Peptides against a protein of PDB entry 4Z63. Designs and how they scored, part 36

Target 1, 334 residues: chain A of PDB entry 4Z63
Amino acid sequence: LCLGMNDLTGNIPEDLFHLKRLNLLGIQENRLSGSLSREIRNLSSLVRLDVSWNLFSGEIPDVFDELPQLKFFLGQTNGFIGGIPKSLANSPSLNLLNLRNNSLSGRLMLNCTAMIALNSLDLGTNRFNGRLPENLPDCKRLKNVNLARNTFHGQVPESFKNFESLSYFSLSNSSLANISSALGILQHCKNLTTLVLTLNFHGEALPDDSSLHFEKLKVLVVANCRLTGSMPRWLSSSNELQLLDLSWNRLTGAIPSWIGDFKALFYLDLSNNSFTGEIPKSLTKLESLTSRNISVNEPSPDFPFFMKRNESARALQYNQIFGFPPTIELGHNN

## One batch from the design tools (peptide; aimed at target 1 G124 N224)

Design b2_p17_8 (made by RFdiffusion4)
Pose (drawn by RFdiffusion4):
Structure b2_p17_8 (pose): chain A 334 residues (1-334), chain P 17 residues (1-17)
Amino acid sequence: as target 1 above (334 residues)
Amino acid sequence: VTPVPHTDDSLENLLWM
């Protein structure tokens, strides 16, 4: 049953909850509102539930043991409150959970021993607080995590060294501390390709510690953290690097020669720092900016990227990394 | 399709120029 992208109003007629054979309900992008009824437990054949872009509120009903076939739950852009219900946190069948841009709050609690099919999680633009849940690496299939724009505090848990499935990790604007510990821990996640750390670690020093090694790293964004120190040389060993954004920090010293050695680099933003010295000549022999013989695969995280020119400008949206124009941005330095 | 009001999500995955 597909009703998406209309102008429907009111709540879900209780009539709908008699459909015990329905495996797909798309009601997304309407004007529907009210609470999402507990009677939804009666729809035991559901595989894909798309409630996104409506006006729903109240708690997400804790009925999800009654929906053992649920694989996709899409609730993004609603007014849902409370945390993740225990039944949803215990669902062994969920592949994907998208609750981004909701009014959700409290500690974030998932039973990752129980969630053996979870491979993608998007909780962005919510009010989840407390520490990042230490048990997240226990979701052995979780590849894509977007926790951006939340109310967490403290450090990245030590157990994140074991997050073997992690590919795309977006932590922007989440009040994270100790970038030194965050980078030392996260370097052990061997599948990490895209990492977004923007608006965290405010005023901290960027670790220069050269034992740090991110081998498969493709996209590194750590911006507007007002970080100090120099261009970190440990980054030169990430040969796959495609997009680097260190902008809006307090970084100083010269821009080193090895920045021109990234063969797949098509975008770099070092703007709005304290960089001095001349421009390194090696930026003239960047391979992805010269010939057509460098070819690589675009990273594919499940989340869009946003770009701001200044603090008051409306943002630009890029759904894919290769949507960024190939750019050298060195403005507002010394 | 008439859109619904919501909070701006542009602060996620944010790059600065």

Design b2_p17_8_s1 (made by RFdiffusion4, then SolubleMPNN; from b2_p17_8, 7 letters changed)
Fold by OpenDDE base, seed 1:
Structure b2_p17_8_s1 (fold): chain B 334 residues (1-334), chain A 17 residues (1-17)
Amino acid sequence: as target 1 above (334 residues)
Amino acid sequence: VTPVPSVDTSDENLMFA
């Protein structure tokens, strides 16, 4: 049953929960309100539940033990409060959990040893607090992780050295500290292609440790951290780099010539830093900007990117990295 | 001041703050 993209109001009719053979329930992009009924437990054949973009409130019901086939739960952009229900945090069937842009709170806890199928987790823009869950690497299929805009005080856990499944990771605006430790840990994530660390590490030094290596890094976003230092030499070895945003830091020194050697680099933002010297001539030879064949079909994060173009504008949402226009921004380096 | 332009994954359009 798909009823998405309507102006439906009120709550879900109770009789809908008698549909025991229902595999797909999509009621997204409506004005449905009230609590998500615990009677969803009666939908024992449910594979996909999409309640996203509604006005649901209250706690998410703890009934996911009665949904043994549930693979997809999409609840982004609602007013859900409380924690992740225990049955949801232990779901062996769940592949994707998206609860972005809610009011979920408390310590983030997932039983990753039970969540054997979890491959995508979006909990961005919630009220989770405490530390990052050290056991996330135990989610052996977890590839996509958005934890942006939560209050995860402290450092990236040492256990994330073992996060082999991790490919797309956002921790933007999560009150993280110690960028040197974070990068030193995350370099061990051999599948990491996208790393977003914007609005963390306030006033720290960007490490220029030549021992750091991110082999498969395509997207690095470390904007608005007030980071000191220079362009990090270790980044020159990330030959697959497509997008680099280091804007709104306090980076100094010259822009190195190797920045133009990235064959796939189509988006570069170094604006609002204190870079000096000449613009590298190698930037004028970026193959990605000269050849129009950007491979639009590359895997992207499941989480959206946002870019604000001006102070008065709303942030534009980009669902794919290739939705970004080819950009070289070097402005405001005074 | 929200930095402009900057790439982020934080939702700015919070429907439920």
Scores: peptide ipSAE 0.281, ipTM 0.810, DockQ to the pose 0.095
OpenDDE base, seeds 2, 3, 4, 5: peptide ipSAE 0.240, 0.258, 0.251, 0.066; ipTM 0.796, 0.802, 0.802, 0.691; seeds 2, 4 fail the geometry check

Design b2_p17_8_s2 (made by RFdiffusion4, then SolubleMPNN; from b2_p17_8, 7 letters changed)
Fold by OpenDDE base, seed 1:
Structure b2_p17_8_s2 (fold): chain B 334 residues (1-334), chain A 17 residues (1-17)
Amino acid sequence: as target 1 above (334 residues)
Amino acid sequence: VTPVPSVDTSDENLMYA
């Protein structure tokens, strides 16, 4: 049943929960309000539940043990409160959980040993607190993780050295500390292609350790951290780099010539730093900017990116990395 | 000062929070 993208109001009719053969319930992009009914438990054949972009409130019902076929739960952009229900945090069938942009709170806890199918987790823009879950690497299929805009104090867990499934990771604006430790850990994530660390590590030094290596890194975003130091030499080995944002830091020294050697680099923002010297001539030879053939079909994170173009504008949402315009921004380096 | 431009994955507004 697909009823998305309407102006439906009120709550879900109770009789809808009698549809025991229903595999897909999509009611996204409406004005549905009230609590999400516990009677969802009656939808025992449910594979996909999409309630995203509504006015739902209250706690998410703890009924996911009665939904043994549920693979996709999309609840982003609602008013859900409380924690992740125990049955949801233990779901062996769940592939994707998206609860971004809610009011979920408490300590984030997932039983990753039970969540054997989980490949995408979006919990960005919630009220989770405490530390990052040390057991996330036990989610052996977990590829996409957005935990942005939560209050995860402390450091990236040492256990994330074993996060082999991790490909797309955002921790933007999560009150993280110790960038040196974070990068030192995350370099062991052999499949890591996207790393977003914006609005963390306030005032720390960006490590220039030649032992750091991110072989498959395509997207690095470490904006607005007030980071000190220079352009990190270790980044020059990330030959697949497509997007680099280090804007709004306190980085100094020259922009190195190797920045123009990235064949796939189509978006570069080094603005609002303290870089000095000349603009590298190699930037004028970036193949990605000279050839129109950006491979639009590359895998992207499941989480959206946001970019403000000006102070008065709302952040523009980009659902794909290649949705970003080809950009070289070097402004405001004083 | 809101950084402009900056890439983020944080929703600007909690629309319904």
Scores: peptide ipSAE 0.294, ipTM 0.802, DockQ to the pose 0.087
OpenDDE base, seeds 2, 3, 4, 5: peptide ipSAE 0.210, 0.221, 0.248, 0.282; ipTM 0.769, 0.786, 0.788, 0.762; seed 3 fails the geometry check

Design b2_p17_8_s3 (made by RFdiffusion4, then SolubleMPNN; from b2_p17_8, 7 letters changed)
Fold by OpenDDE base, seed 1:
Structure b2_p17_8_s3 (fold): chain B 334 residues (1-334), chain A 17 residues (1-17)
Amino acid sequence: as target 1 above (334 residues)
Amino acid sequence: VTPVPAVDTSDENLIFR
């Protein structure tokens, strides 16, 4: 049943929950309000539930133990409060959980040993607090993780050295500390291609440790951290780099010539720093900007990016990194 | 309280020029 993208209002009719053979319920992009009914438990054949972009409120019902076939739960952009229900946090069938842009709170706890199928987790823009869950690496299929814009504190857990499944990771704007530790840990994530750490590590030094290595890193966004230091030498070994944003920091020194050696680099933002010297001539020879059509078909993060052209502009949402225009931004380095 | 945060969530994964 697909009723998305309408102007439906009120609650879900209770009679809808008598549809025991229903595999897909999509009611997204409406004005549905009230609590999400506990009677969703009656939809025992449900594989996909999309209630996103509504006006739902209250706690998410703890009925996911009665939904053994549920693979996809999309509840982003609602008013849900409370925590992740125990049955949801223990779901062995769930592949994707998207609860971005809600009012969920408390400590983030997932039983990753039970959540054997979880591959995408989007909890961005919630009110989770405390520390990052140390057991996230136990979610052995977890590839996409957005935990951005929560009230996490402290450091990236040491256990994340073992996060082999992790490919796309955002922790932006989550009050994290110790960038040196974070990078030192996350370099062990062999599949890590996208790392977003914007609005963390306030005023820390960006480490220039030559022992750091991110082999598969394609996207690095560490903007607006007020980071000190210089362009990190370890980044020069990330040969697959496509997007680099280090804007709005306090980085100093020269822009190194190796920045133009990234064959796939199509988006570079080093603006609003304190870089000095000449613009490397190698930037004028970036293959991605001269000759290569960037393949739009490359795997991308499931979590959205937002681009503002100016402080007063509405942010444009980009669901794919390749939707960004080819860019070199070096402005405001005086 | 409008249940949908009318808050600009662009600071989640913001790329600002």
Scores: peptide ipSAE 0.321, ipTM 0.784, DockQ to the pose 0.442
OpenDDE base, seeds 2, 3, 4, 5: peptide ipSAE 0.310, 0.239, 0.034, 0.283; ipTM 0.765, 0.791, 0.699, 0.754; seeds 3, 4 fail the geometry check

Design b2_p17_8_s4 (made by RFdiffusion4, then SolubleMPNN; from b2_p17_8, 7 letters changed)
Fold by OpenDDE base, seed 1:
Structure b2_p17_8_s4 (fold): chain B 334 residues (1-334), chain A 17 residues (1-17)
Amino acid sequence: as target 1 above (334 residues)
Amino acid sequence: VTPVPAVDTSDENLMFA
């Protein structure tokens, strides 16, 4: 049943929960309000539940043990409060959990040993606090992780060196500390292609450790951290780099010539730093900017990116990396 | 000052946070 993108109001009719053969319930992009009924438990054949972009409130009902076929739960952009229900945090069937832009709170806890099918997790823009879950690497299929805009004080857990499944990771604006430790750990994530660390590590030094290596890194975003240091030499070995944003830091020194050697680099933002010297001539030879053949079909994060064009503008949402216009931004380095 | 045009994954267009 797909009823998304309407102006439906009120709550879900109780009789809808009698549909025991229902595999897909999509009621997204409505004005549905009130609590998400616990009677969802009666939808025992449910594979996909999409309640996103509504006005739901209260706690998410702890009924996911009665939904043994549930693979997709989309609840982003609601008013859900409380924690992740125990049955949801232990779901062996769940592939994707999206609860971005809610009011979920407390310590983030997932039983990753039980969540054997989880491949995508979006909990961005919630009120989770405490530390990052050390056991996230135990979610052996977990590829996409957005934890942006939560309050995860402290460091990236040492256990994340074993996060082999991790490909797309955002921790933007999560009150993280120790960028040197974070990068030192995350370099062990051999499948990591997208790393977003914006609005963390306030005033720290960006490490220039030649031992750091991110082999498959395509997207690195470490904007607005007030980071000190220079362009990190270790980044020159990330030959697949497509998008680099280091804007709004306190980086100094020259922009190195190797920045123009990235064949796939189509988006570069080094603006609002303290870089000096000449613009590398190699930037004028970026193959991605000279050849129009950007492969639009590359795998991307499940989480959106946001960019403001100006301080007063609403942030534009980009659902794909290739939605960004080809850009070289070097402004405001005075 | 909101950084412009810094890429972010944190929602700025919040309805419920």
Scores: peptide ipSAE 0.276, ipTM 0.804, DockQ to the pose 0.095
OpenDDE base, seeds 2, 3, 4, 5: peptide ipSAE 0.237, 0.272, 0.249, 0.240; ipTM 0.786, 0.801, 0.791, 0.790; seeds 2, 5 fail the geometry check

## One batch from the design tools (peptide; aimed at target 1 N224 K308)

Design b2_p18_1 (made by RFdiffusion4)
Pose (drawn by RFdiffusion4):
Structure b2_p18_1 (pose): chain A 334 residues (1-334), chain P 18 residues (1-18)
Amino acid sequence: as target 1 above (334 residues)
Amino acid sequence: SVVIDLTSSSWISSTDVD
């Protein structure tokens, strides 16, 4: 049953909850509102539930043991409150959970021993607080994590060294501390390709510690953290690097020669720092900016990227990394 | 087309910042 992208109003008629054979309900992008009824436990054949872009509120009903076939739950852009219900946190069948841009709050609690099919999680733009849940690496299939724009505090848990399935990790604007510990831990996640750390670690020093090694790293964004220190040399060992954004920090010293050695780099933003010295000549032999013989695969995280020119400008949206124009942005330095 | 900007500044995030 597909009703998506209309102008429908009111709540879901209780009539709909008699459909015990329905495996797909798309009601997304309407004006629907009210609470999402507990009677939804009666729809035991559901595989894909798309409630996104409506006006729903109240708690997400804790009925999800009654929906053992649920694989996709899409609730993004609604007014849902409370945390993740225990039944949803215990669902062994969920592949994907998208609750982003909701009014959700409290501690974030998932039973990752119980969630053996979870491979993608998007909780962005919510009010989840407390520490990042230490048990997240226990979701052995979780590849894509977007926790951006939340109310967490403290450090990245030590157990994140074991997050073997992690590919795309977006932590922007989440009030994270100790970038030194965050980078030392996260370098052990061997599948990490894209990492977004923007608006965290405010005023901290960027670790220069050269034992740090991110081998498969493709996209590194750590911006507007007002970080101090120099261009970190440990980054030169990430040969796959495609997009680097260190902008809006307090970084100083010269821009080193090895920045021109990234063969897949098509976008770099070092703007709004305290960089001095001349421009390194090696930026003229960047391979992805010269010839057409460099070819690589675009990273594919499940989240869009946003770009701001200044603090008051409306943002630009890029659904894919290769949507960024190939750019050298060195402005507002010394 | 390669864009080279030596005068202005910008930054990237994974979420819209208002």

Design b2_p18_1_s1 (made by RFdiffusion4, then SolubleMPNN; from b2_p18_1, 9 letters changed)
Fold by OpenDDE base, seed 4:
Structure b2_p18_1_s1 (fold): chain B 334 residues (1-334), chain A 18 residues (1-18)
Amino acid sequence: as target 1 above (334 residues)
Amino acid sequence: KVIIDFENSSWISSVEIE
């Protein structure tokens, strides 16, 4: 049953929960309000639940133990409060959990040992506090993780060295500290292709440790950290780099010539730093900017990227990184 | 200031989908 993209108001009719054979319930993009009914437990055949973009409030009901076939739960953009219900945090069937842009709070706790099917987790823009869950790497299929815009004080857990499934990771604006430790840990994530660390590590030095290596890194965004240092030499070994944003830092020195050796680099933002010297001539030879026909069928994260051109501008949503316009931004360096 | 993230702005109504 798909009732999305309407102006429906109030609560879900109770009779809807009598549909025991229902595999898909989509009621997204409405004005549904109140608590999400516990009677969802009656939908024992449910595979996909989409309640996103509504006005739901209260706690998410702890009924997911009665939903053994549930693979997809989308609840983004609601007013949910409390934590992740225990039954949801232990769901062995769940592949995707999206609860982005809610008011969820407390410590983030997932039983990753039980969540054997979880491949995508979007909990961005919530009120989770404390430390990052050390057991996230125990979610052996977890590929896509957005935890941005929470209050995860401290450092990236050492356990994330074992996060082999991790491919897309955002921790932007989460009050993280120690970029050297974070990068030193995350370099061990062999499948990591996308890393967003914007608005963390305030005033720290960007490490220039030649021992750092991100083999499959395609997207690196570390903007607005007030980072000091220079363009990191270790980044030159990330031959698959497609997007680099180091804007709004305090990086100094020259832009190195190796920046033009990235065959797939189509988006570069080094603006609002303190870079000096000449623009490398190698930037004019970036193949990705000259050849329009890069049909890159690359796997994208299950959550979109957002680009905001200025603080007052609307954010543009891109479902794929390749949707970004080819860009070189070197403005506001002095 | 360009911001690239997995998160939209704090105002959902300010998001354009292309």
Scores: peptide ipSAE 0.079, ipTM 0.673, DockQ to the pose 0.070
OpenDDE base, seeds 1, 2, 3, 5: peptide ipSAE 0.043, 0.029, 0.034, 0.045; ipTM 0.671, 0.687, 0.655, 0.637; seeds 1, 2, 5 fail the geometry check

Design b2_p18_1_s2 (made by RFdiffusion4, then SolubleMPNN; from b2_p18_1, 9 letters changed)
Fold by OpenDDE base, seed 5:
Structure b2_p18_1_s2 (fold): chain B 334 residues (1-334), chain A 18 residues (1-18)
Amino acid sequence: as target 1 above (334 residues)
Amino acid sequence: EVIIDLENSSWVSSVEIE
């Protein structure tokens, strides 16, 4: 049953929960309000539940033990409060959990040993606090993780050295500290292609450690951290780099010539730093900016990227990294 | 300021129940 993209109001009728053979319930992009009914437990054949972009409130019901076939739960952009229900945090069937832009709070706890199918987790823009869950690497299929805009104080856990499944990781604006430790840990994530760390590590030094290596790194975004230092030499070994944003830092020195050696680099933002010297001539030779046909078969991230040009502007949504316009921003350097 | 993130700029920190 798909009733998404309407102006439906009120709560879900109770009679809907009598549909025991229902595999897909999509009621997204409505004005449905009140609590999400516990009677969802009656939908024992449910594979996909999409309640996103509504006005639901209260706690998410602890009924996911009654939903053994549930693979997709989308609840982004609601007013859900409390934590992740125990049955949801232990779901062996769940592949994708999206609860972005809610009011979920407390410590983030997932039983990753039980969540054997979880591949995508979006909990961005919530009120989670405490430390990052150290057991996330135990989610052996977890590839895509958005935990941005929460209050995860402290450092990236050492256990994330073992996060072999991790491909896409965003921790933007999450009150993280110790960028040197974070990069030192995350370099061990052999499948890491996208790393977003914007609005963390305030005033720290960007490490220029030649021992750091990100083999498959395509996207690095570490903007608005007030980072000191220079362009990191270790980044020159990330030959697959497509997008680099180090804007709104306090980086100094010259922009190195090796920045133009990235054949796939189509988006570069180094604006609002303290870079000096000449613009490298190698930037004019970037193949990605001269050739229109960048057919990079990247797996589409399960979560869109948003580009916000200013604090007040609406972010532009991009479903793929390749949707970003080819850009070189070097403005506001001294 | 240009920020690349995964968050929609129209995010609501709290949804009021009507």
Scores: peptide ipSAE 0.039, ipTM 0.583, DockQ to the pose 0.065
OpenDDE base, seeds 1, 2, 3, 4: peptide ipSAE 0.020, 0.026, 0.021, 0.027; ipTM 0.584, 0.612, 0.611, 0.598; seeds 1, 2, 3, 4 fail the geometry check

Design b2_p18_1_s3 (made by RFdiffusion4, then SolubleMPNN; from b2_p18_1, 8 letters changed)
Fold by OpenDDE base, seed 3:
Structure b2_p18_1_s3 (fold): chain B 334 residues (1-334), chain A 18 residues (1-18)
Amino acid sequence: as target 1 above (334 residues)
Amino acid sequence: PVVINLTGSSWVSSVEIE
């Protein structure tokens, strides 16, 4: 049953929860309000539940132990409060959980040893607090993690050295500290291709430790951290780099010539820093800027990007990273 | 699918799942 993208209001009719053979319920992008009924437990054949972009409130019902086939739960952009229900946090069937842009709070707790199928987790823009869950690496299939815009104070857990499945990771604006430790840990994530750390580590020094190495890094976004230091030498070893955003920091020194050695680099934002010197001529030799026949290896075949220059602007959607217009932004430097 | 929300300096970049 797909009723998304309408102007439906009120509650879900009770009779809907009698549909025991229902595999897909999509009621997203409506004006449905009130609590999400616990009677969803009756939908025992449910594989996909999408209630996103509504006006739901209250706690998410703890009935997911009665939904053994549920793979996809989409509840982003609602007014849900409380925590992740225990049954949801222990779901062995769940592949994707998206609860972005809610009012969920408390300590984030997932039983990763039970969540054997969890591949994608989006909990961005909530009110979670405390420390990052140290046991996330125990989710052995967890590839995509968005925890941005929460209050995960402290540092990246040491256990994340063992986060082998991690490929896409955002911790933007989560009150994190110690960028040196964070990068020192995350460099061990051998599948990490996308790392977004914007609006953290305020005023810290960007580490220039040559021992740091991100083998598979394609996308690095560490903007608006007021970071000091210079362009880090360790980044030059990330040969697959496609997108770099270090804008709105306090980085100094010259833009190094090795920035032009990245064969796949097509988006560079170093704006609003304190860089000095000349623009490296090597930037004109970037293959991604000079050749139309370059095959760019996407971080994921189905990996879309959204670019938004400011909070009020509409985001530009690109289905492929290669679809981005080639960009060099060096504005507002010395 | 995974969505990377790349923002300018005035808005937070994030990964989104669709």
Scores: peptide ipSAE 0.026, ipTM 0.645, DockQ to the pose 0.140
OpenDDE base, seeds 1, 2, 4, 5: peptide ipSAE 0.023, 0.024, 0.032, 0.037; ipTM 0.648, 0.608, 0.717, 0.716; seeds 1, 2, 4, 5 fail the geometry check

Design b2_p18_1_s4 (made by RFdiffusion4, then SolubleMPNN; from b2_p18_1, 9 letters changed)
Fold by OpenDDE base, seed 3:
Structure b2_p18_1_s4 (fold): chain B 334 residues (1-334), chain A 18 residues (1-18)
Amino acid sequence: as target 1 above (334 residues)
Amino acid sequence: EVIIDFTNSSWVSSVEIE
């Protein structure tokens, strides 16, 4: 049953929860309000539940132990409060959990040893606090993780050295500290292609440790951190780099010539720093910015990015990195 | 020192999954 993108109001009729053979319930992008009924437990054949972009409130019901086939739960952009229900945090069937832009709070706890099928987790823009869950690497299939815009404090856990499945990771605006430790840990994530760390590590030095290596890194965004230092030499070894944003920092020194050696780099933002010297001539030789048709593979199909032009503007969604216009931004480097 | 002022700044705020 798909009733998305309408102007439906009120609550879900109780009779809907009698549909025991229902595999797909999509009621997203409406004005449905109230609590999400516990009676969803009756939908025992449910594979996909999309209640996103509504006005639901209250706690998410703890009934997911009665939904053994549920693979997709999308509840982004609601008013849900509380934590992740225990049954949801222990779901062995769940592949994707999206609860972005809610009011979920408390410590984030997932039983990763039980969540054997979880591959995508979006909990961005919530009120989770405490520390990052140390056991996230135990989710052996977890590739995509968005925990941005939460109130996590401290450092990236040491256990993330073992996060082999991690490919796409956003921790932007989560009050994280110690960028040196974070990068030192995350370099061990051999499948990491996308790393977003914007609005963290305020005033720290961007490490220039030549021992750091991110071989598969395609997207690096570390904007608005007030980072000091210079362009890090270790980044030059990330030969697959496609997008680099280090804007709104306090980086100094010259932009190195090796920045033009990235064959797939098509988006570069180094604006609002304190870089000096000449613009490297090698930037004019970036293949992705020339008339040459280069096939650029997306790190993940349909993995959306949000770009914000200014703090007051709404973020623009891009479903593909390649959807970003070819860009070189070097402004405001004084 | 040639300072080239590029007008508009942008930043990627987050990665989202739908």
Scores: peptide ipSAE 0.031, ipTM 0.567, DockQ to the pose 0.345
OpenDDE base, seeds 1, 2, 4, 5: peptide ipSAE 0.019, 0.024, 0.028, 0.020; ipTM 0.563, 0.541, 0.531, 0.645; seeds 1, 2 fail the geometry check

